# Peptides against a protein of PDB entry 7RZF, part 40

Target 1, 358 residues: chain A of PDB entry 7RZF
Amino acid sequence: PFQEEHLKQLYKIVPIKDIRNLYVTFPIPDLQKYYKSNPGHYLGHLIGHEGPGSLLSELKSKGWVNTLVGGQKEGARGFMFFIINVDLTEEGLLHVEDIILHMFQYIQKLRAEGPQEWVFQECKDLNAVAFRFKDKERPRGYTSKIAGILHYYPLEEVLTAEYLLEEFRPDLIEMVLDKLRPENVRVAIVSKSFEGKTDRTEEWYGTQYKQEAIPDEVIKKWQNADLNGKFKLPTKNEFIPTNFEILPLEKEATPYPALIKDTAMSKLWFKQDDKFFLPKACLNFEFFSPFAYVDPLHCNMAYLYLELLKDSLNEYAYAAELAGLSYDLQNTIYGMYLSVKGYNDKQPILLKKIIEKM
Target 2, 358 residues: chain A of PDB entry 7RZF as posed
Amino acid sequence: PFQEEHLKQLYKIVPIKDIRNLYVTFPIPDLQKYYKSNPGHYLGHLIGHEGPGSLLSELKSKGWVNTLVGGQKEGARGFMFFIINVDLTEEGLLHVEDIILHMFQYIQKLRAEGPQEWVFQELKDLNAVAFRFKDKERPRGYTSKIAGILHYYPLEEVLTAEYLLEEFRPDLIEMVLDKLRPENVRVAIVSKSFEGKTDRTEEWYGTQYKQEAIPDEVIKKWQNADLNGKFKLPTKNEFIPTNFEILPLEKEATPYPALIKDTAMSKLWFKQDDKFFLPKANLNFEFFSPFAYVDPLHSNMAYLYLELLKDSLNEYAYAAELAGLSYDLQNTIYGMYLSVKGYNDKQPILLKKIIEKM

## One batch from the design tools (peptide; made by RFdiffusion4, then SolubleMPNN)

Design b1_p10_7_s4 (from b1_p10_7, 4 letters changed)
Fold by OpenDDE base, seed 1:
Structure b1_p10_7_s4 (fold): chain B 358 residues (1-358), chain A 10 residues (1-10)
Amino acid sequence: as target 1 above (358 residues)
Amino acid sequence: MSAWPPRPSL
């Protein structure tokens, strides 16, 4: 475990690749024994959330961050890390202290709201779906993985332990949140902009870096992080599937799509799944417009329309993706193409939202 | 452990 002298440190690291990353790391207790409640996953789900009122949403709105990942990482025996990692823009590289302030404001929001059982339930449901409908893995890789995790889980639970949540433990969530404090922080900034500004070289890989103590004034600023009214808990994920019924194959099921509706304004083709037997569907819509590709102006307007439409749908995209739904919107020479894929149960909800924005 | 469940393949 890190001693006090290893905390409140800033590392400026020169990468080989042209990347800009920020790592905000907190030492935490070993959470492996708590796999049935997985408090680190709960916090990673919220801190790493991409929806409205999330940490990422605010940092993106400022043009400082492209992506954010929050979660637990294995350390050595008897301790772990909680890491918030962001991909920095060029502008974000200039605002690292402010980015970290926003991280602590979001963490403070989580403390103020306290542990939410409904969030745990959503994590449980998502993980249960992921486990139940997990794809077949290559036997060799899967066996090696299982052999490795047998050191951590009972044999009877080894297949389920990484997925199935059983216990809501607000006490453990609070315990981890109490470790996510400025006095416990380790910061690493990765950028080529530190080339020629480093004073140390890592022994094994020759990575150039500089280590500095974070000023007490900066730590104090982060300790005094107020509640930011822009940060909100996510809304309930309406896209989480609850119905997994597979309809029986029709006796007259054809191996090809059948035309089931033919009108002046629409044709509908249907093919029942006769191969996979999954509670999934693929909905494909081709919209025809004589104006979509009539000239360069209309073509560009149709393109711009779809970009704006995609932007307007961003609020749903993340929640849908978490629930195993996706959509795609493309311009065609004839008009527009829409696809909606994933678990069939909540596809109508996503489709409705798309059509309402069109 | 990844903080995120493995996303189901679509």
Scores: peptide ipSAE 0.008, ipTM 0.524, DockQ to the pose 0.137
Fold by OpenDDE base, seed 3:
Structure b1_p10_7_s4 (fold): chain B 358 residues (1-358), chain A 10 residues (1-10)
Amino acid sequence: as target 1 above (358 residues)
Amino acid sequence: MSAWPPRPSL
């Protein structure tokens, strides 16, 4: 495990690739025995959330961060890490201290709100869906994975242990959250901007880096992170499927889409799933407009319209994706294409939201 | 225990 001397350290690392990344790492206890409650997953879900009032949403609004990942990572036996990793913009590289301040402000918001059973329930439901409808893996890879995890889980639970949550443990959530403090932080900044500014070379890969102690004033600034009113817990995910009923195959089901509605303004084609028998659907809409591609102005207007529409739908995109729903919007030479895919139960909700924004 | 070994892909 890291000793105190290994905490409050800043690593400036020169990558081979032109990348800008920030890694904020906290040593945490080994959570392996708590797999039924998985408090690290709960925290990773919230810290890594992309919806309104999330850490990522605020950091993106500042122009500092493109992507964010939060979660637990395996260490060696007897300890783990919690890591917040962000892809930095060029501007974000100049604001690393402020980015980390926002991380601690969000963590402070989580402390102030306390553990939420409804959030745990959403994680439980999402994981249950993911388990129930898990795709077939390549046997070789799957067997090797299962053989590896047999060291950690009972034989009876080895297939379910990585997915099925059973116990809401607010005490364990708080315990992990208490480790996410500035006094426990290790920071790594990865950027080519450190080229020629390093004093160490990593032994195995020759990676150039510099190690510095984080100034006590900076640690204190992060320790005094207040509540930022821009941070909010996510809203309940309305896209989580609850109905998994598979309708019986129609007697006259065709192997090809059948025209089931033909009107002056619309044609509707339908094909029932006769192969996979999943509670999923693919809704595809082609909108025709004689104006969409009539001239360069209209083409650009149609493009801008879709970009604005996509932007206006960002608030739903992440929640839908978590729930196994997706949408796609594309310009065509004839107008616009919309696709909605995933679990059929909540597709009408997503579709309605898309149409209301249109 | 050496610091976070930079992943070879870094």
Scores: peptide ipSAE 0.009, ipTM 0.504, DockQ to the pose 0.048
Fold by OpenDDE base, seed 2:
Structure b1_p10_7_s4 (fold): chain B 358 residues (1-358), chain A 10 residues (1-10)
Amino acid sequence: as target 1 above (358 residues)
Amino acid sequence: MSAWPPRPSL
């Protein structure tokens, strides 16, 4: 385990590729024995959330960060890490201290709200869906993976242990949150901008880096992180499927899409799944407008409209994606194309939201 | 134990 002298350290690392990344790492206890509650996954879900009021949303609004990932990582035997990783913009590279301050403000928000059983339930439901409808993996890779995880889980649970949550443990969530403090932080900044400014070389890969102690004033600044009113817990994910009923194949089911509605304003084709028998559907809509491609101005207006529409739907995109729903919007020479894919149960909700924004 | 720098997956 890291000693005190290994904490509050800043690493400036020169990458081979032109990338800008920030890693904020906390040593945490080994959570392996708590896999049934998985408090690190709970925290990773919230810290890594991309919806309104999330850490990422705020950092993106400032132009500092493109992407964010939060979660537990395996260490050596007897300890783990919790890591918040962000992809930095050029501007974000100049604001690393402030980015980390925002991380601690969000963590402080999580402490203030306390553990939420409904969030755990959503994680449980999402993981259960992911397990139940898991795609077939390549046997070689799957067998090797299973052989590896047999060291961590009982034989009876080896297939389910990484997915199925059983116990809400607010005490363990709080315990992990208590480790996510400035006094326990290890920061790594990865950027080409550190080229020629490093004093050490990593032994195995030859990676150039500089190690510095984080100033006590900066640690204190992060320790005094206030509640930022922009941070909010996510809303309940309305896209999580609950109905997985597979309807029986219709007697007149055709091997090809059948025209089931023909009107002056709409044609509808339907094909029932006769192959996969999954609680999933693909909805495809083509909207026709004689104005969509009549001239360069209208073409550009149609494009701009679609980009604005996509932007307006970003608030739902992440929640839908987590729930195994996706949509796509494209301009066509005839108008617009919309597709909605995934679990059929909540597709009408997503479709309605898309249409309401249109 | 030498504190290993975080291995960036380079």
Scores: peptide ipSAE 0.011, ipTM 0.511, DockQ to the pose 0.059
Fold by OpenDDE base, seed 5:
Structure b1_p10_7_s4 (fold): chain B 358 residues (1-358), chain A 10 residues (1-10)
Amino acid sequence: as target 1 above (358 residues)
Amino acid sequence: MSAWPPRPSL
């Protein structure tokens, strides 16, 4: 367990690769026994969210961060960590203190809003879907994994324990949130910019680093993190599937896509799944335009249009992805291609949003 | 992205 002397520390680390990363680490109690409520997953879901009003959205808007991951990590027996990890831009490397301030502002927002049962329910539903429709793993790897987790879970729950949430525990969420404070922080900055500025070498890997105490003034600045009005809880994820009914095979089901609609403006092919029997579909749309590839200007305009369209859809992309939906937009020599894939139940919702942005 | 709780691996 970290003592007070190990807290409020800044590590400047020289990587071998040209990477810029920030790790903000908090020691937390061992949450393994609370796997049925999984408060660390709840917080990781919110802190690591990528939708509008999220921590990542704001940090991206500043040009400071490319990616963000938040969640619990196992330590040794009897303790864990909560880690917020970001990929830094060159500009973000100059604004590390401000990035961490924004992290604490978001954490403060989570405290102010309190634990939300609907968020837990979404996590529960997402995990239940992931469990129910889990892909087949290689038997060797799966068996070894199951053998390992038998040390942590009852035999009857060993298959479900990592997925199925059972209990909403706001008390445990608050308990973990209470550990996510500036006084408990350990910061690591990974950048080649620290080359020649380090005074220590790690024993095992020879990694060069410098350890510094974070100034009390900086800690106080983070402790006084206000509510940033740009931070909002995510909206309810409308893409979470609820209907998993598999329609019976049609008697005349062809092994190949059948043309089911032919008009002057559109052709539609359909193939029912006769192999996997999953509540999933693949919708593929090819749009034809005589202007798409007529000259270099039109080609570049078509490209720019799709890039702008993709950007405009970013607000939905993450929520859709969490729910097992995806889309793809590509330029073709004939026009554009759209693909929508995943659970069929909510595909019409995603498709509608795409079409409304087009 | 949420860090999925690292599955307790041995």
Scores: peptide ipSAE 0.009, ipTM 0.528, DockQ to the pose 0.154; fails the geometry check

Design b1_p10_8_s1 (from b1_p10_8, 8 letters changed)
Fold by OpenDDE base, seed 5:
Structure b1_p10_8_s1 (fold): chain B 358 residues (1-358), chain A 10 residues (1-10)
Amino acid sequence: as target 1 above (358 residues)
Amino acid sequence: MSPFPPVPTL
């Protein structure tokens, strides 16, 4: 495990590629034995959330961060890491201290709210859906994976252990949150802007880096992270499917889409799934407008409209994606194309939200 | 574009 001398360290790393990344790493206990509750997944779900009031949403609003990933990572036997990784903008590279302050403000929000059983239940339900409707993997890869994880899980649970949550353990969530403190932090900043400003070379890859102690004043600033009123827990994910009923195949089911509605304003084709037998659907809408491509101005206006619409739907996109729903919006020479895909149970909810924003 | 909708693929 890292000793005190290995904590509160800043690494400035020169990449080969032109990338800007920030890694905020905390040493945590080995959580492997707690796979049934998976407290690191719970925290990763919240810290890595992309919805309104999330850490990412705020950091994106500042123009500092493009993407954020939070979660547990294996170290060696007997210890793990919790890592928050962000893709930095050029501006974000100038605001690393403030980005990390916002991370600690969000972590402080999680402490103030305490462990939420409903969030655990959503994680449980999402993972159960992912397990139940898991796609077929290539046998060779799957067998090799299973053989590897047999070292970590009981034989009877080896197929389920990575997916099925069983136990809400608020004590373990709090235990991990207690490790996510400024005094336990290791920071790595990856940027070409450190070229010629490093004093060390990594032995194995020849990576140029500089190691510095984080100033005690900066640590204290992060320790005194207040509750930022912009941070909120996610709302309940309304897109999580609960009905998985597969309707019987119609006796006259056609191998091709049948025209089931024909009107002056709309045509509707339908095909029942006769192959996959999944509780999923694909809804495709083509909207026709004589103005969509009449001239360059209208074409650009139609483009801008869709970009604004996509932006306005971003609040739902992540929650829908987590629940195995997706949508796509495209300009066409005839108008607009919308697709909605995924579990059929909650597609009407997503579709309604899309149409209400249009 | 095809005058017919694409076949839904799951």
Scores: peptide ipSAE 0.007, ipTM 0.457, DockQ to the pose 0.025
Fold by OpenDDE base, seed 3:
Structure b1_p10_8_s1 (fold): chain B 358 residues (1-358), chain A 10 residues (1-10)
Amino acid sequence: as target 1 above (358 residues)
Amino acid sequence: MSPFPPVPTL
């Protein structure tokens, strides 16, 4: 485990690749025994959330961060890490202290709101869906994975332990959240901008780095992280499927899409799933407009319209994706293509939102 | 222990 001397450290690392990354790492207790509640996953879900009022949303709005991942990571026996990793913009590289301040402001928001059972329930439901409809893995890789995790889980639970949540443990969430403090932080900044500014070389890979103590003033600034009113808990994910009923195959099911509706303004083709038997659908819409490609101006307007539409839908994209829904919007020479894919139960909700923004 | 948490393989 890291001792106090290893905390409040800043590492400036020179990558081989041209990448800009920030790693904010907290030593946490070993959570392996708490896999049924998985408090680190709960916190990772919230800290790594991409919706409105999320940490990522705010950091993106400032132009500092492209992507954010939050979660627990295995260490060695008896300890883990909680890591917040961000892909930095060039501007974000100049604002690392402020990025970390925003992380602590978000963490402070989580403390102020306390553990939310509904968030745990969403994580439980998402993980249950992911387990139930898990794709077939390559046997060799899967067997090797299972053989590895047999060291951590009971044999009876080895297949479920990484997915199925059973227990809401607010005490454990608070315990982990209490380790996410500035006094317990380790910061690594990865950038080529540190080339020629390092004084150490890593033994195994020859990675050049500099280690510095984080100034006490900076630690205090992070300790005094106020509640930022821009940070909000996510809204309930309305896209989480609850109905997994598979309709029986129709006796006259065709191997190809059949035309089931023909009108002056619309044609509808349908094909039932005769192969996979999943509670999933693919809805594909082709919208025809004689104006979409009539001239370069209209073509560019149609393009701009779709880009604006996509941007306006970003608020739903992440929540839909988490729930195993996706959409795609494309310009065509005839107009527009829309695809909605995933669990059929909540596709009408996503489709409605798309159409309401159109 | 590597002083770095295992950086995702660079």
Scores: peptide ipSAE 0.013, ipTM 0.466, DockQ to the pose 0.071
Fold by OpenDDE base, seed 1:
Structure b1_p10_8_s1 (fold): chain B 358 residues (1-358), chain A 10 residues (1-10)
Amino acid sequence: as target 1 above (358 residues)
Amino acid sequence: MSPFPPVPTL
């Protein structure tokens, strides 16, 4: 594991590609033995959340970060890392200290709220759905993966161990949160802006870098991270499917969509799934407007309308995606196209929210 | 040990 001398370090790294990344890394205990509780996944789910009141939402609102990933990463035997990785904007590259302050404010919020059993239950349900409806993998790749993970899991559990959560362990969540402190931090900033400003070369790949101690004043600033009132726990994910019933195939089921409704204002085609037998549906809507493509102005207004609509739906997009729902909105020469796909159980909820924003 | 956390190979 890293010794104290390896903590509170800043690395400025020159990439080959034109990328701007920040890695905030904490050494943590080996969590492998706790796979049934997976406290690192719980924390990764919250820290990496993209919904309202999330760390990413605040950092995006400031124009500093494009994407954020939080989670555990394997180290060597007997230790792991917890890593918060962000894709930086050009402006965000100037505000790295404040970005990390916001990370510690969010972590402080998680400490203040304490472990939430309902969040664990959502992670459990999502992972159970992902396991139950897992796509078929290529046998060669799958066998090689399973052979690798047999070193970490019992034979009887090897297929389920990466997915099925069994135990809510608030003590382990708190134990990991206690490691996510400024005194334990390692920071890496990756940017071409450090070209010609480095003093070291990595031995294996020739990567140019500079290593600096993080000033004690900066560490103290992060240690004194207050509760930022903008940070909130996510709301419950209403899109998590709970009904997986597959209706029996109708005796008169056609291999093609049948017209089941024909009116002056709408036509409806239906096809039952006769191939996959999954608790999933595809809802496709074509909206016709004589105004959508009359002239360049109307075309641009229709485009702008859909971009604004998509923006107004961002609050639901992430939660829907986590639950295996997706939507797509496109302009057409006749009007607009809407598609809603995924688990059929909660599609009506997502569709209703889309229609209410239209 | 590489002084860097193993940056995901970019």
Scores: peptide ipSAE 0.012, ipTM 0.486, DockQ to the pose 0.068
Fold by OpenDDE base, seed 2:
Structure b1_p10_8_s1 (fold): chain B 358 residues (1-358), chain A 10 residues (1-10)
Amino acid sequence: as target 1 above (358 residues)
Amino acid sequence: MSPFPPVPTL
């Protein structure tokens, strides 16, 4: 494990690729024995959330960050890390201290709200869905993975241990949150802008880096992170499927889509799944407008409309994706195409939200 | 000890 001398360190790293990344790392206890509650996954879900009031949403609004990932990472035997990783913009590279301040403000928000059983339940439900409807993996890769995880889990649980949550443990969530402090931080900034400004070379990969102590004034600034009123816990994910009923195959089921509705304003084709028997559907809508492609102006307006529509739907996109729903919106020469895919149970909710924004 | 755990993206 890292000693005190290894904490409060800043690493400036020169990548081979033209990338800009920030890694904010905290040493944490080994959470492996707590896999049934998985407090690191709970915190990763919230810190890595992409919805309104999330850390990522605020950092994106400032133009500093493109993507964010939060979660636990394996260390060595007896310890782990919690890592917040962001993809930095060029502007974000200039604001690393303030980005980290926002991370600590969000962590402080999580401390102030305390552990939420409903969030744990959503994680449990999402993981249960992911386990139940897990795709077939390549046997060689799967066997090697299972052989590896047998070192960590009982034989009886080896298939479920990475997915199925059983116990809400607020005490363990608080314990991990208590390790996410400025005094425990290790920061790495990865950018080509450090080329020629490094004084060390990593032994194994030849990676050029500079190591610096983080100034005590900066640590104190992060320790005094106030509650930022822009940070909020996510709303409940309304897209999590709860019904997985597979309807019996209709006696008159055709191998091709059948026309089931024909009107002056709409045609509807339907095909039941006769192959996969999954609680999933694909809804495809083609909207026709004589104005969509009548001239270059209307074509560009139709394009702009869809880009604005997509932007207006971003608030739902992440929550839908987590729940195994997706949508796609495309311009056509005839108008617009909409596709909604995933678990059929909550597709009407997503579809309704799309139509309400249209 | 490596100064940083190997980041696969490096």
Scores: peptide ipSAE 0.014, ipTM 0.456, DockQ to the pose 0.052

